# Ledger of designs, part 75: peptides against a protein of PDB entry 5ONS

Target 1, 181 residues: chain A of PDB entry 5ONS
Amino acid sequence: MFKKFDEKENVSNCIQLKTSVIKGIKNQLIEQFPGIEPWLNQIMPKKDPVKIVRCHEHIEILTVNGELLFFRQREGPFYPTLRLLHKYPFILPHQQVDKGAIKFVLSGANIMCPGLTSPGAKLYPAAVDTIVAIMAEGKQHALCVGVMKMSAEDIEKVNKGIGIENIHYLNDGLWHMKTYK

## One batch from the design tools (peptide; made by RFdiffusion4, then SolubleMPNN)

Design b2_p17_6_s2 (from b2_p17_6, 7 letters changed)
Fold by OpenDDE base, seed 3:
Structure b2_p17_6_s2 (fold): chain B 181 residues (1-181), chain A 17 residues (1-17)
Amino acid sequence: as target 1 above (181 residues)
Amino acid sequence: VDEAIEELENLDVEPVF
């Protein structure tokens, strides 16, 4: 989603949301990520305005006090940014790739099944279309936010093709935005 | 990619959990 993304070229505008809209978004976030509920007032304090950075290709980035928190495309599901996920690693279920897959993930490549079934990888139960944090063998912080293109069960059985789609990865265009006020 | 790997190794973030 952000492989060719540049803030100067791909950001259209920024809008401040009304209180009622913010409440609706918070409810959606709790529905998607139930574990975030106790932390949501810390992440999005009521006293702080919430903004949406509108980008090309129908991408929207949710921000508070300049921090990039979540993003979505075409009013689909919300994804946490890596910066938020690093602070709150439990927001997403995890999958772990082996050491050999790291360079490919960080180039924006999709995660192939063998990188999730090999020694050093860890594959946890997850249904197709689940948004997941991509971890790597021997690394503490998430490398990528992805979407399961196959269930964990099918990844193990088939063990070929795209297991997880790479949506947002470390050092992509979204990562380089850092903040937006 | 090399830059990203270096950045990953140098991340200094204290997670809540």
Scores: peptide ipSAE 0.275, ipTM 0.869, DockQ to the pose 0.825
Fold by OpenDDE base, seed 5:
Structure b2_p17_6_s2 (fold): chain B 181 residues (1-181), chain A 17 residues (1-17)
Amino acid sequence: as target 1 above (181 residues)
Amino acid sequence: VDEAIEELENLDVEPVF
């Protein structure tokens, strides 16, 4: 989603949200990520304005005090940014790729099944379309936010093709934005 | 990619568990 994304070229505008809209978004976030509820007031304090950075290709980024928190495309689900996920790693269920997959993930490549089934990888139960944090063997922080294109069961059984779609990865265009005030 | 790998290794974040 952000492989060729550039803040200067791909941001259209930024709007400050009304209280009612913020409430609706918070409810959506709790529905998607139930475990975030106790932390949501810390992540999105009531006293702080919430903004949406509107980008090309119908991408929207939720920000608070310049921090990029979540993003979505069109009417799709919200994804946490890696920066938020690093602070709150429990927001998403995890999958772990082996060491060999790291360089491919960080180039924006989708995660192939063998990278999830090989020694050093850890594959946890997850259904198709689940948004997941991609961890790596021997690394503490998530390097990617992805979407399961196969169930964990099918990844293990078939072990060929794209297991997880790479949506947002470390050092992509979204990562390079850092902040947006 | 090399830069990203280095950045990954040098991230200094205190996560909430």
Scores: peptide ipSAE 0.306, ipTM 0.881, DockQ to the pose 0.909
Fold by OpenDDE base, seed 2:
Parts: sequence; structure tokens; C-alpha cells
Structure b2_p17_6_s2 (fold): chain B 181 residues (1-181), chain A 17 residues (1-17)
Amino acid sequence: as target 1 above (181 residues)
Amino acid sequence: VDEAIEELENLDVEPVF
């Protein structure tokens, strides 16, 4: 989603959301990520305005105090940014790729099944379309936010092709935005 | 990619669990 994304070229505008809209979004976020409910007031303090940075390709980034928190495309599901996920790693279920997959993930490549089934990887139960944090063998922080394109069961059975779609990865265009005020 | 790997190693974040 952000492989060739550039803030200067791909941001269209930024809008401040109305209170009612913010409330709706918060409810959506809790539905998607039930575990964040106790933390949501810390992540999105009531006193702070919430903004949406509108980008090309129907991408919207939810921000508070310039901090990039979540993003979505075409008003689909929200994804946490890696920056938020690093602070709150429990927001997403995890999958772990082996060491060899790291360089490919960080180039924006989708995660292939062998990278999830090999020694050093850890594959946890997950259904298709589940948004997941991609961890890496021997690394502390998530390097990617992805979407299961196969169930964990099918990844193990088929063990070829795209297991997880790479949506947002460390050092992509979204990462490089850092903040937006 | 090498830069990203280095950045990954150098992230200084205290996560909430």
C-alpha cells in the first residue's frame, strides 16, 4: 500500500473530524481490536483533535497530535500503523517469519508460505483476512502489518504461494511520514 | 533494506503489554 508512497506527492488534504465521527471511529476500532478498549483514551485522548490525512488511492490516515495511528483504504478496515503497533503490540495477532524472510518483507514483498512454516518461523491460528502483525525471528518489534491471504491451516497444508499480504512495512512510505501536523 | 534492518534493530520503544 505504501511501497511508493511519498508524503509530498500522495497526500491530498487533512481534515479535522467532528466529535460524532470520532465516536463512531472509536467504536469501529474497538470492534476490530477489542483489546485496545482500555487504552483507547490514552491513544486518542478526548481532549485532542482527531484528524484524517487523505491520500491518493483512497488511503486515509487517522492522526492525533500528528501521530499516525491507523489507516484504511476505501473505507475498509482500519490497520494500525507500525508506530502504534510498536507501542501496543497486542493490538494485532502475531505471525512470525524466519530470518530469511526479513529482507523480502522489508522490500515490500508479500510473505510466502515457506517463510511462515520454516524453522524460526511461528505460525499461529488465524483465519483468512485477519490483519496480523508480522514479527521476525530474533527481532523484538513488528516489521510489517499484513493480511492473511490463507488461513494458518492452509498455509501449513499448501505451503506455497502468498500466505500473508504485505500492507505496511518498516521503512515504507507511511513509516517515513513519521508525523503529520 | 539494509537501512531498514538497522532501523529495526535500533528501535527504542517501550511497549505496553
Scores: peptide ipSAE 0.289, ipTM 0.874, DockQ to the pose 0.900
Fold by OpenDDE base, seed 4:
Structure b2_p17_6_s2 (fold): chain B 181 residues (1-181), chain A 17 residues (1-17)
Amino acid sequence: as target 1 above (181 residues)
Amino acid sequence: VDEAIEELENLDVEPVF
């Protein structure tokens, strides 16, 4: 989603949200990520305005005090940014790729099944279309946010093709935005 | 990619669990 993204060229405008819209978004976030509920007031304090950065390709980034928290495309599901996920790693279920897959993930490549079934990888139960944090063998922090294109069960059985779509990865265009006010 | 790997190693974040 952000492989060729540049803040200077791909941001259109920024809108401050009204209270009713913020309430709806918070409810959606709790529905998508139930574990976030106890932390949501810390992540999105009531006293702070919430903004949407509107980008090309129907991408929207949710921000509070300049911090990039979540993003979505075409009013689909919200994804946490890596910066938020690093602070709250439990927001997403995890999958772990082997050491050999790291360089490919960090180039924006989709995660192939062998990188999830090989020694050093860890594959956890997850349905197709589940948003997941991509961890790496021997690394502490998530390097990617992805979407399961196959169930964990099918990844194990088929072990061929794209297992997880790479949506947002370390050092992509979204990562380089850092903050936006 | 090398830059990203270096950044991954140098991240200084105390996560909430």
Scores: peptide ipSAE 0.272, ipTM 0.867, DockQ to the pose 0.898

Design b2_p17_6_s3 (from b2_p17_6, 8 letters changed)
Fold by OpenDDE base, seed 5:
Structure b2_p17_6_s3 (fold): chain B 181 residues (1-181), chain A 17 residues (1-17)
Amino acid sequence: as target 1 above (181 residues)
Amino acid sequence: VDEAIEELENLDVEPVL
């Protein structure tokens, strides 16, 4: 989603959300990520305005105090940014790729099944379309936010093709934005 | 990619408990 994304070229505008809209978004976030509920007031304090950075290709980024928190495309599901996920790693279920897959993930490549089934990888139960944090062997912090294209069960059984779609990865265009005020 | 790998290795973020 952000492989060729550039803040200067791909951001259209920024709007401040109304209170009612913010409430609706918070409810959506709790629905998607139940574990976030106790932390949501810390992540999105009532005193702080919530903004949406509108980008090309129908991408919207939720920000608070310039911090990029979540994003979505075409009013689809919300994804946490890696920067938020690093602070709150429990927001998403995890999958772990082996060390050999790291360079491919960081190039924006989708995650192939063998990188999830090999020694050093850890594959946890997850259904198709689940948004997941991609961890790596020997690394503490998530390097990617992805979407399961196959169930964990099918990844193990078939063990070929795209297991997880790479949505947002470390050092992509979204990562390089850092902040937006 | 090399830069990203280095960045991953050098991330200094304290997750909330």
Scores: peptide ipSAE 0.333, ipTM 0.893, DockQ to the pose 0.922
Fold by OpenDDE base, seed 4:
Structure b2_p17_6_s3 (fold): chain B 181 residues (1-181), chain A 17 residues (1-17)
Amino acid sequence: as target 1 above (181 residues)
Amino acid sequence: VDEAIEELENLDVEPVL
């Protein structure tokens, strides 16, 4: 989603959200990520305005105090940014790729099944279309936010093709954006 | 990619849990 993303070229405008819209978004975030509920007041304090940065390709980035928190495309599900995920790593279920897959993930490549079934990888139960944090063998912090294109069961059985779509990865265009006020 | 790997190694973030 952000492989060729550049803030100067791909941001269109920024809008401040009304209170009713913010409430709706908070409810959606809790539905998508139940574990976030106790932390939502820290992430999105009531006193602080919530903004959406509108980008090309129907991408919207949710921000509070300049921090990039979540993003979505075409009013689909919200994804946490890696910066938020690093602070709250429990927001998403995890999958772990092997050491060899790291360089490919960091180039924006989709995650192939063998990188999830090989020694050094850890594959946890997850349904297709689940948003997941991609961890790496021997690394502490998530390097990617992805979407399961196959269930964990099918990844193990088929073990061929794209297992997880790479949505947002470390050092992509969204990562480089850092803040937006 | 090498830059990203270095950045990954140098991240100094303390998770809330």
Scores: peptide ipSAE 0.307, ipTM 0.886, DockQ to the pose 0.859
Fold by OpenDDE base, seed 2:
Structure b2_p17_6_s3 (fold): chain B 181 residues (1-181), chain A 17 residues (1-17)
Amino acid sequence: as target 1 above (181 residues)
Amino acid sequence: VDEAIEELENLDVEPVL
């Protein structure tokens, strides 16, 4: 989603949300990520304005105090940014790729099944379309936010093709935005 | 990519849990 993304070229505008809209978004976030509920007031304090950065390709980024928190495309599901996920790693279920897959993930490549079934990888139960944090063998922090294109069960059985779609990865265009006020 | 690998290894973020 952000492989060729550049803040200067791909951001259109920024809007501040009304209270009622913020409440709706918070409810949606809790629905998508139940584990975030106890932390949501810390992540999105009531006193702080919530903004949406509107980007090309129908991408929207949710921000508070300049921090990039979540993003979505075409009003689809929200994804946490890696920056938020690093603070709150429990927001997403995890999958772990082996060492050999790291360089490919960080180039924006989708995660192939063998990188999730090989020694050093860890594959946890997850259904198709589940948003997941991609961890790497021997690394502490998530390097990618992805979406399951196959169930974990099918990844193990078929072990061929794209297992997880790479949505947002470390050092992509979204990562380079850092903040937006 | 090499820069990203270095970035990953040098991240200094403390998870809240």
Scores: peptide ipSAE 0.328, ipTM 0.891, DockQ to the pose 0.859
Fold by OpenDDE base, seed 3:
Structure b2_p17_6_s3 (fold): chain B 181 residues (1-181), chain A 17 residues (1-17)
Amino acid sequence: as target 1 above (181 residues)
Amino acid sequence: VDEAIEELENLDVEPVL
């Protein structure tokens, strides 16, 4: 989603949301990520304005005090940014790729099944279309936010093709934004 | 990619839990 993204070229405008819209978004976030509920007031304090950075290709980035929190495309599901996920690693279920897959993930490549079933990888139960944090063997922090293209069960038994779609990865265009006020 | 790997290794973030 952000492989060729540049803040100067791809950001259109920024709008401040009214309170009723913010409340609706918070409810959506809790539905998607139930574990975030106790933390949502810390992540999005009531006293702080919430903004949406509108980008090309119908991408929207949710921000509070310049911090990039979540993003979505075409009013689809919300994804946490890696920066938020690093603070709150439990927001998403995890999958772990082996060492050999790291370079490919960090180039924006989708995660192939063998990178999830090989020694050094860890594959946890997850249904197709689940948004997941991609961890790497021997690394502490998530390097990618992805979407399961196959269930964990199917990844194990088929073990070929795209297992997880790469949506947002470390050092992509979204990562380079850092903050936006 | 090399830069990204270096950045990953140098991240200094403390998770809340």
Scores: peptide ipSAE 0.311, ipTM 0.886, DockQ to the pose 0.851

Design b2_p17_6_s4 (from b2_p17_6, 8 letters changed)
Fold by OpenDDE base, seed 4:
Structure b2_p17_6_s4 (fold): chain B 181 residues (1-181), chain A 17 residues (1-17)
Amino acid sequence: as target 1 above (181 residues)
Amino acid sequence: VDEAIEELENLKVEPVY
């Protein structure tokens, strides 16, 4: 989603959200990520305005005090940014790729099944279309936010093709954006 | 990619659990 993204070229505008809209978004976030509920007031304090940065290709980024928190495309599901995920790693279920897959993930490549079934990888139960944090062997912080294109069960059985779609990865265009106020 | 690997190694975020 952000492989070719550039803040200077791909941001259209920024809008401040009304209280009612913010309430709706918070409810959506709790529905998607139940574990975030106790932390949501810390992440999105009531006293702070919430903004949406509108980008090309129907991408929207949710921000508070300039921090990039979540994003979505075409009003689909919300994804946490890596910067938020690093602070709250429990927001997403995890999958772990092996050491050899790291360079491919960091180039924006989709995660192939062998990188999830090989020694050093850890594959946890997850349904297709689940948003997941991509961890790596020997690394503490998530490298990528992805979407399961196959269930964990099918990844193990088929072990061929794209297991997880790479949506947002470390050092992509969104990562380089850092803040927006 | 090398830059990203360096960035990954330099992250010093203390996460909450």
Scores: peptide ipSAE 0.400, ipTM 0.904, DockQ to the pose 0.897
Fold by OpenDDE base, seed 5:
Structure b2_p17_6_s4 (fold): chain B 181 residues (1-181), chain A 17 residues (1-17)
Amino acid sequence: as target 1 above (181 residues)
Amino acid sequence: VDEAIEELENLKVEPVY
């Protein structure tokens, strides 16, 4: 989603949200990520305005005090940014790729099944379309936010093709935005 | 790629619990 994304070229505008809209978004986030509810007031304090950075290709980024928190495309599901995920690693269920897959993930490649079934990888139960945090063998921080294209069960059985779609990865265009005020 | 890996290894963000 952000492989060739550039803040200067791909941001259209920034809008401050009304209170009612913010309430709706918070409800959506709790629905998607029930475990975030106790932390949501810390992540999105009531005293702080919430803004949407509208980008090309119908990408929207939610920001608070310049911090990039969540993003979505075409009114689809919300994804946490890696920066937020690093602060709150439990927001998403995890999958772990082996060391050999790291360089490919960081190039924006989708995660192939062998990278999830090989020694050093850890594959946890997850259904198709689940948004997941991609961890790597021997690393403490998520390097990618992805979407399961196959169930964990099917990844193990088939062990070929794209297991997880790479949505947002370390050092992509979204990562390089850092902040937006 | 090497720089990205190094950045990952050196990333110092503390989780909030």
Scores: peptide ipSAE 0.385, ipTM 0.792, DockQ to the pose 0.953
Fold by OpenDDE base, seed 2:
Parts: structure tokens; sequence; C-alpha cells
Structure b2_p17_6_s4 (fold): chain B 181 residues (1-181), chain A 17 residues (1-17)
């Protein structure tokens, strides 16, 4: 989603959200990520305005105090940014790729099934379309936010093709955006 | 790619939780 993303070229505008809209978004976030509920007031304090940065390709980034928190495309589900995920790693269920897959993930490549079933990888139960944090063998921080294209069961069984779609990865355009006031 | 891997290994962001 952000492989060729550049803040200077791909950001269109920024809007400050009304209270009612913020409430709706918070409810949606809790629905998508139930574990975030106790932390939501810390992540999105009531006193702080919530903004949406509108980008090309119908990408929207939810921000508070310039911090990029979540993003979505075409009114789809919200994804946490890697920056937020690093602070709150429990927001997403995890999958772990082997160390050999790291360089490919960091190039924006989708994650192939063998990278999730090989020694050093860890595959946890997850349904198709589940948003997941991609961890790597021997690393502490998520390097990618992805979406399951197969269930974990099918990844293990078939072990061929794209297991997880790479949505947002470390050092992509969103990562380099850092903040937006 | 190597620089990105190095950056990952050198990340100093600590989980709040």
Amino acid sequence: as target 1 above (181 residues)
Amino acid sequence: VDEAIEELENLKVEPVY
C-alpha cells in the first residue's frame, strides 16, 4: 500500500474530526481490536483533536497530536501503523517469518507460505482476512502489518503461494512519514 | 535491504504494555 508512497506527493489534505465521528471511529477500533479498549483513552485522549490525513488511492490516516495511529483504504478496516504497533504489540495477532524472509518482507513482498512453515517461523491460528503483525525470527519488533490471504490451516496444508499480503512494512512510505501536524 | 535489517535490529522503541 505504501511502497511508492511519499508524503509530499501523495497527501491531499487533512481534516479535523467532529466529536460524533471520533466516537464512531473509537467504537470501530474496539470492534476490530478488542484488546485496545483499555488503552484507547491513552492512545486517543479526549482533550486532543483527532485528524484524518487524506491521501491518494483513497488512503486515510488517523492521527492524534501528529502521531500516525491507524490507516485504512476505501473505507475498509483500520490497520494500526507499525509505529503504534511497536508501542502496543498486542493490538494484532502475530505471525512469525523465518530470518530468510526478512529481506523480502522489507522490500514489500508478500509473504509466501514456506516462509511461515519453515524452521524459525511460527504460524498461529488465524482466519482468512485477519490483520496480523508480522514478526521475524530473532527480532523483537514487528516489521510488517499484513492480511491473511489463507487461513493458518491452509498455509500449513497447502504450503504454496501467498500466505499473507504485505500491507505496511518497515521503511515504507508510511514509516518515513513519521508524523503529520 | 541490509540497512533496513540493521534498522530493525537497532530499533529502540519499547512497548508501553
Scores: peptide ipSAE 0.385, ipTM 0.792, DockQ to the pose 0.881
Fold by OpenDDE base, seed 1:
Structure b2_p17_6_s4 (fold): chain B 181 residues (1-181), chain A 17 residues (1-17)
Amino acid sequence: as target 1 above (181 residues)
Amino acid sequence: VDEAIEELENLKVEPVY
């Protein structure tokens, strides 16, 4: 999603959200990420305005005090930014790739099934379309936010092709934004 | 990719679990 993304070229505008809209978004976030509920007031304090950075290709980034929290595309589900995920790793279920897959993930490549079934990888139960944090063997922090293109079960059985789509990864265009006010 | 690997190794985040 952000492989060719540049803040200077792909950001259209930024709008401040009304309180009613913020409430709706918070409810959506809780439904999508139930574990975030106890932390939501810390992540999105009532005192702080919430903004949406509108980008090309129907990408929207939710921000508070310049911090990039979540993003979505075409009114789809919200994804946490890696920066938020690093602070709250439990927001997403995890999948772990082996060491060999790291360089490919960080180049923006989709995660292939063998990288999830090989020694050093850890594949956890997950349904198709589940948003997941991509961890790596021997690394503490998530490398990528992805979407399951196959179920964990099918990844093990088929063990060929794209298991997880790479949506947001370290050092991509979104990562380079850092903050936006 | 090398820059990303370096960034990964240099992350100083204390996560909440």
Scores: peptide ipSAE 0.425, ipTM 0.915, DockQ to the pose 0.850

Design b2_p17_7_s1 (from b2_p17_7, 5 letters changed)
Fold by OpenDDE base, seed 1:
Structure b2_p17_7_s1 (fold): chain B 181 residues (1-181), chain A 17 residues (1-17)
Amino acid sequence: as target 1 above (181 residues)
Amino acid sequence: SAMEALEELEKLPVAQP
């Protein structure tokens, strides 16, 4: 989503959200990520305005105090930014790729099944379309936010093709935005 | 590079709940 993303060229505008809209978004976030509920008031304090940075290709980035928290495309599901995920690593289920897959993930490549079934990988139960944090062998911080294109069961069984779609990865265009006030 | 960014990130502590 952000492989060729540039803040200067791809950001259109920024809007401040109304209280009612914020409430709706918070409810959606809790629905998507139940584990975030106890932390949501810390992540999005009531006293702080919530903004959406509107980008090309119908990408929206949710921000509070300049911090990029979540993003979505075409009003689809919200994804946490890696920066938020690093602060709250438990808000997504994890998958781990082997060390050999790291360079490909960091190039924006989709994650192939063998990179999830190898001895250095750890594949946890997850359904298709589940948003997941991509960990790597020997690393403690998420490298990528992805979406399961196959179930964990099918990844193990079929063991070929795209297992997880790479949505947002370390050092992509979104990562380089850092903040937006 | 992306790998350098990862190396710098790994120097930071992992957040706990």
Scores: peptide ipSAE 0.331, ipTM 0.860, DockQ to the pose 0.902
Fold by OpenDDE base, seed 4:
Structure b2_p17_7_s1 (fold): chain B 181 residues (1-181), chain A 17 residues (1-17)
Amino acid sequence: as target 1 above (181 residues)
Amino acid sequence: SAMEALEELEKLPVAQP
């Protein structure tokens, strides 16, 4: 989603959200990520304005005090940014790729099934379309946010093709967009 | 590089729930 993204070229505008819209978004975030509920007032304090940065390709980035928190495309599900996920690593279910897959993930490549079934990988139960944090063997911080294209069960059984779509990865265009006020 | 960025992240503390 952000492989060729540049803040100067791909940001269109920024809008401040009304209270009613913010409430709706908070409810959606709790529905998508139940584990975030106790932390949501810390992440999005009531006293702080919430903004949406509108980008090309129908991408929207949710921000509070200039911090990039979540993003979505075409009014689809919200994804946490890696920066938020590093502060709250438990808001997504995890999958772990082997050491050899790291360089490919960091190039923006999709995660292939063998990279999730190898001895250095860890595959946890997850349904198709689940948003997941991609961890790496021997690393403690997520390097990617992805979406399951196959269930964990099917990844193990088929063990061929794209297991997880790479949505946002470390050092992509969104990562380089540190803050936006 | 992206690999260097990953190494720098590993120097940061990991938040616990």
Scores: peptide ipSAE 0.315, ipTM 0.850, DockQ to the pose 0.854
Fold by OpenDDE base, seed 2:
Structure b2_p17_7_s1 (fold): chain B 181 residues (1-181), chain A 17 residues (1-17)
Amino acid sequence: as target 1 above (181 residues)
Amino acid sequence: SAMEALEELEKLPVAQP
């Protein structure tokens, strides 16, 4: 989603949200990520304005005090930014790729099944379309936010093709935005 | 580089709930 993303070229505008809209978004976030509920007040304090940065390709980034928290495309599901995920690593289920897959993930490549079934990888139960944190062998911080294109069960059985779509990865265009006021 | 960024991240503590 952000492989060719640049803040200067791809941001259109920024809007401040009404309190009612914020409430709706918070409810959606809790529905998508139940584990975030106890933390949502510190992630999105009531006193702080919430903004949406509107980008090209129907991308929207949810921000509080300039921090990039979540993003979505075409009013689909929200994804946490890697920066938020690093602060709250438990808000997504994890998958782990082997050491050899790291360079490909960091290039924005989709994750192939063998990279999830090989020695050094760890594949955990997850359904299709589940948003997941991509971990790597020997690393403690998520490298990528992805979406399961196959269930974990099917990844193990079929063991070929795209297992997880790479949505947002370390050092992509979104990562480089850092903040937006 | 991306690998350098990864190395920098690994220097940070892992957040716990």
Scores: peptide ipSAE 0.323, ipTM 0.853, DockQ to the pose 0.896
Fold by OpenDDE base, seed 3:
Structure b2_p17_7_s1 (fold): chain B 181 residues (1-181), chain A 17 residues (1-17)
Amino acid sequence: as target 1 above (181 residues)
Amino acid sequence: SAMEALEELEKLPVAQP
């Protein structure tokens, strides 16, 4: 989603959200990520305005005090940014790729099934379309936010093709944006 | 590079609940 993204070229505008809209978004975030509920007031304090940075290709980024928290495309599901995920690593279920897959994930490539079933990988139960944090063998920080294109069960059984779609990865255009006030 | 960014991240603490 952000492989060719540049803040200077791909950001259209920024709007401050109304209270009613913020409330709706918070409820949606809790529905998508139940584990975030105890932390949501810390992530999005009531006293702080919430903004949406509107980008090309119908991408929207939720920000509080300039911090990039979540993004979505075409009014779809919200994804946490890697920067938020590093602060709250438990808000997504994890999948771990082997050491050999790291360079491909960091190039924006989708994650193939063998990279999730090989020695050094860890595959946890997850349904198709689940948003997941991609971890790597021997690393403590998430490298990527992805979406399960197959269930964990099917990844093990079929073990071919795209297991997880790469949505946002370390050092992509969104990562380089850092802040927006 | 992306690999350099990864190594820099690994120097930071991991947050826990």
Scores: peptide ipSAE 0.305, ipTM 0.849, DockQ to the pose 0.901

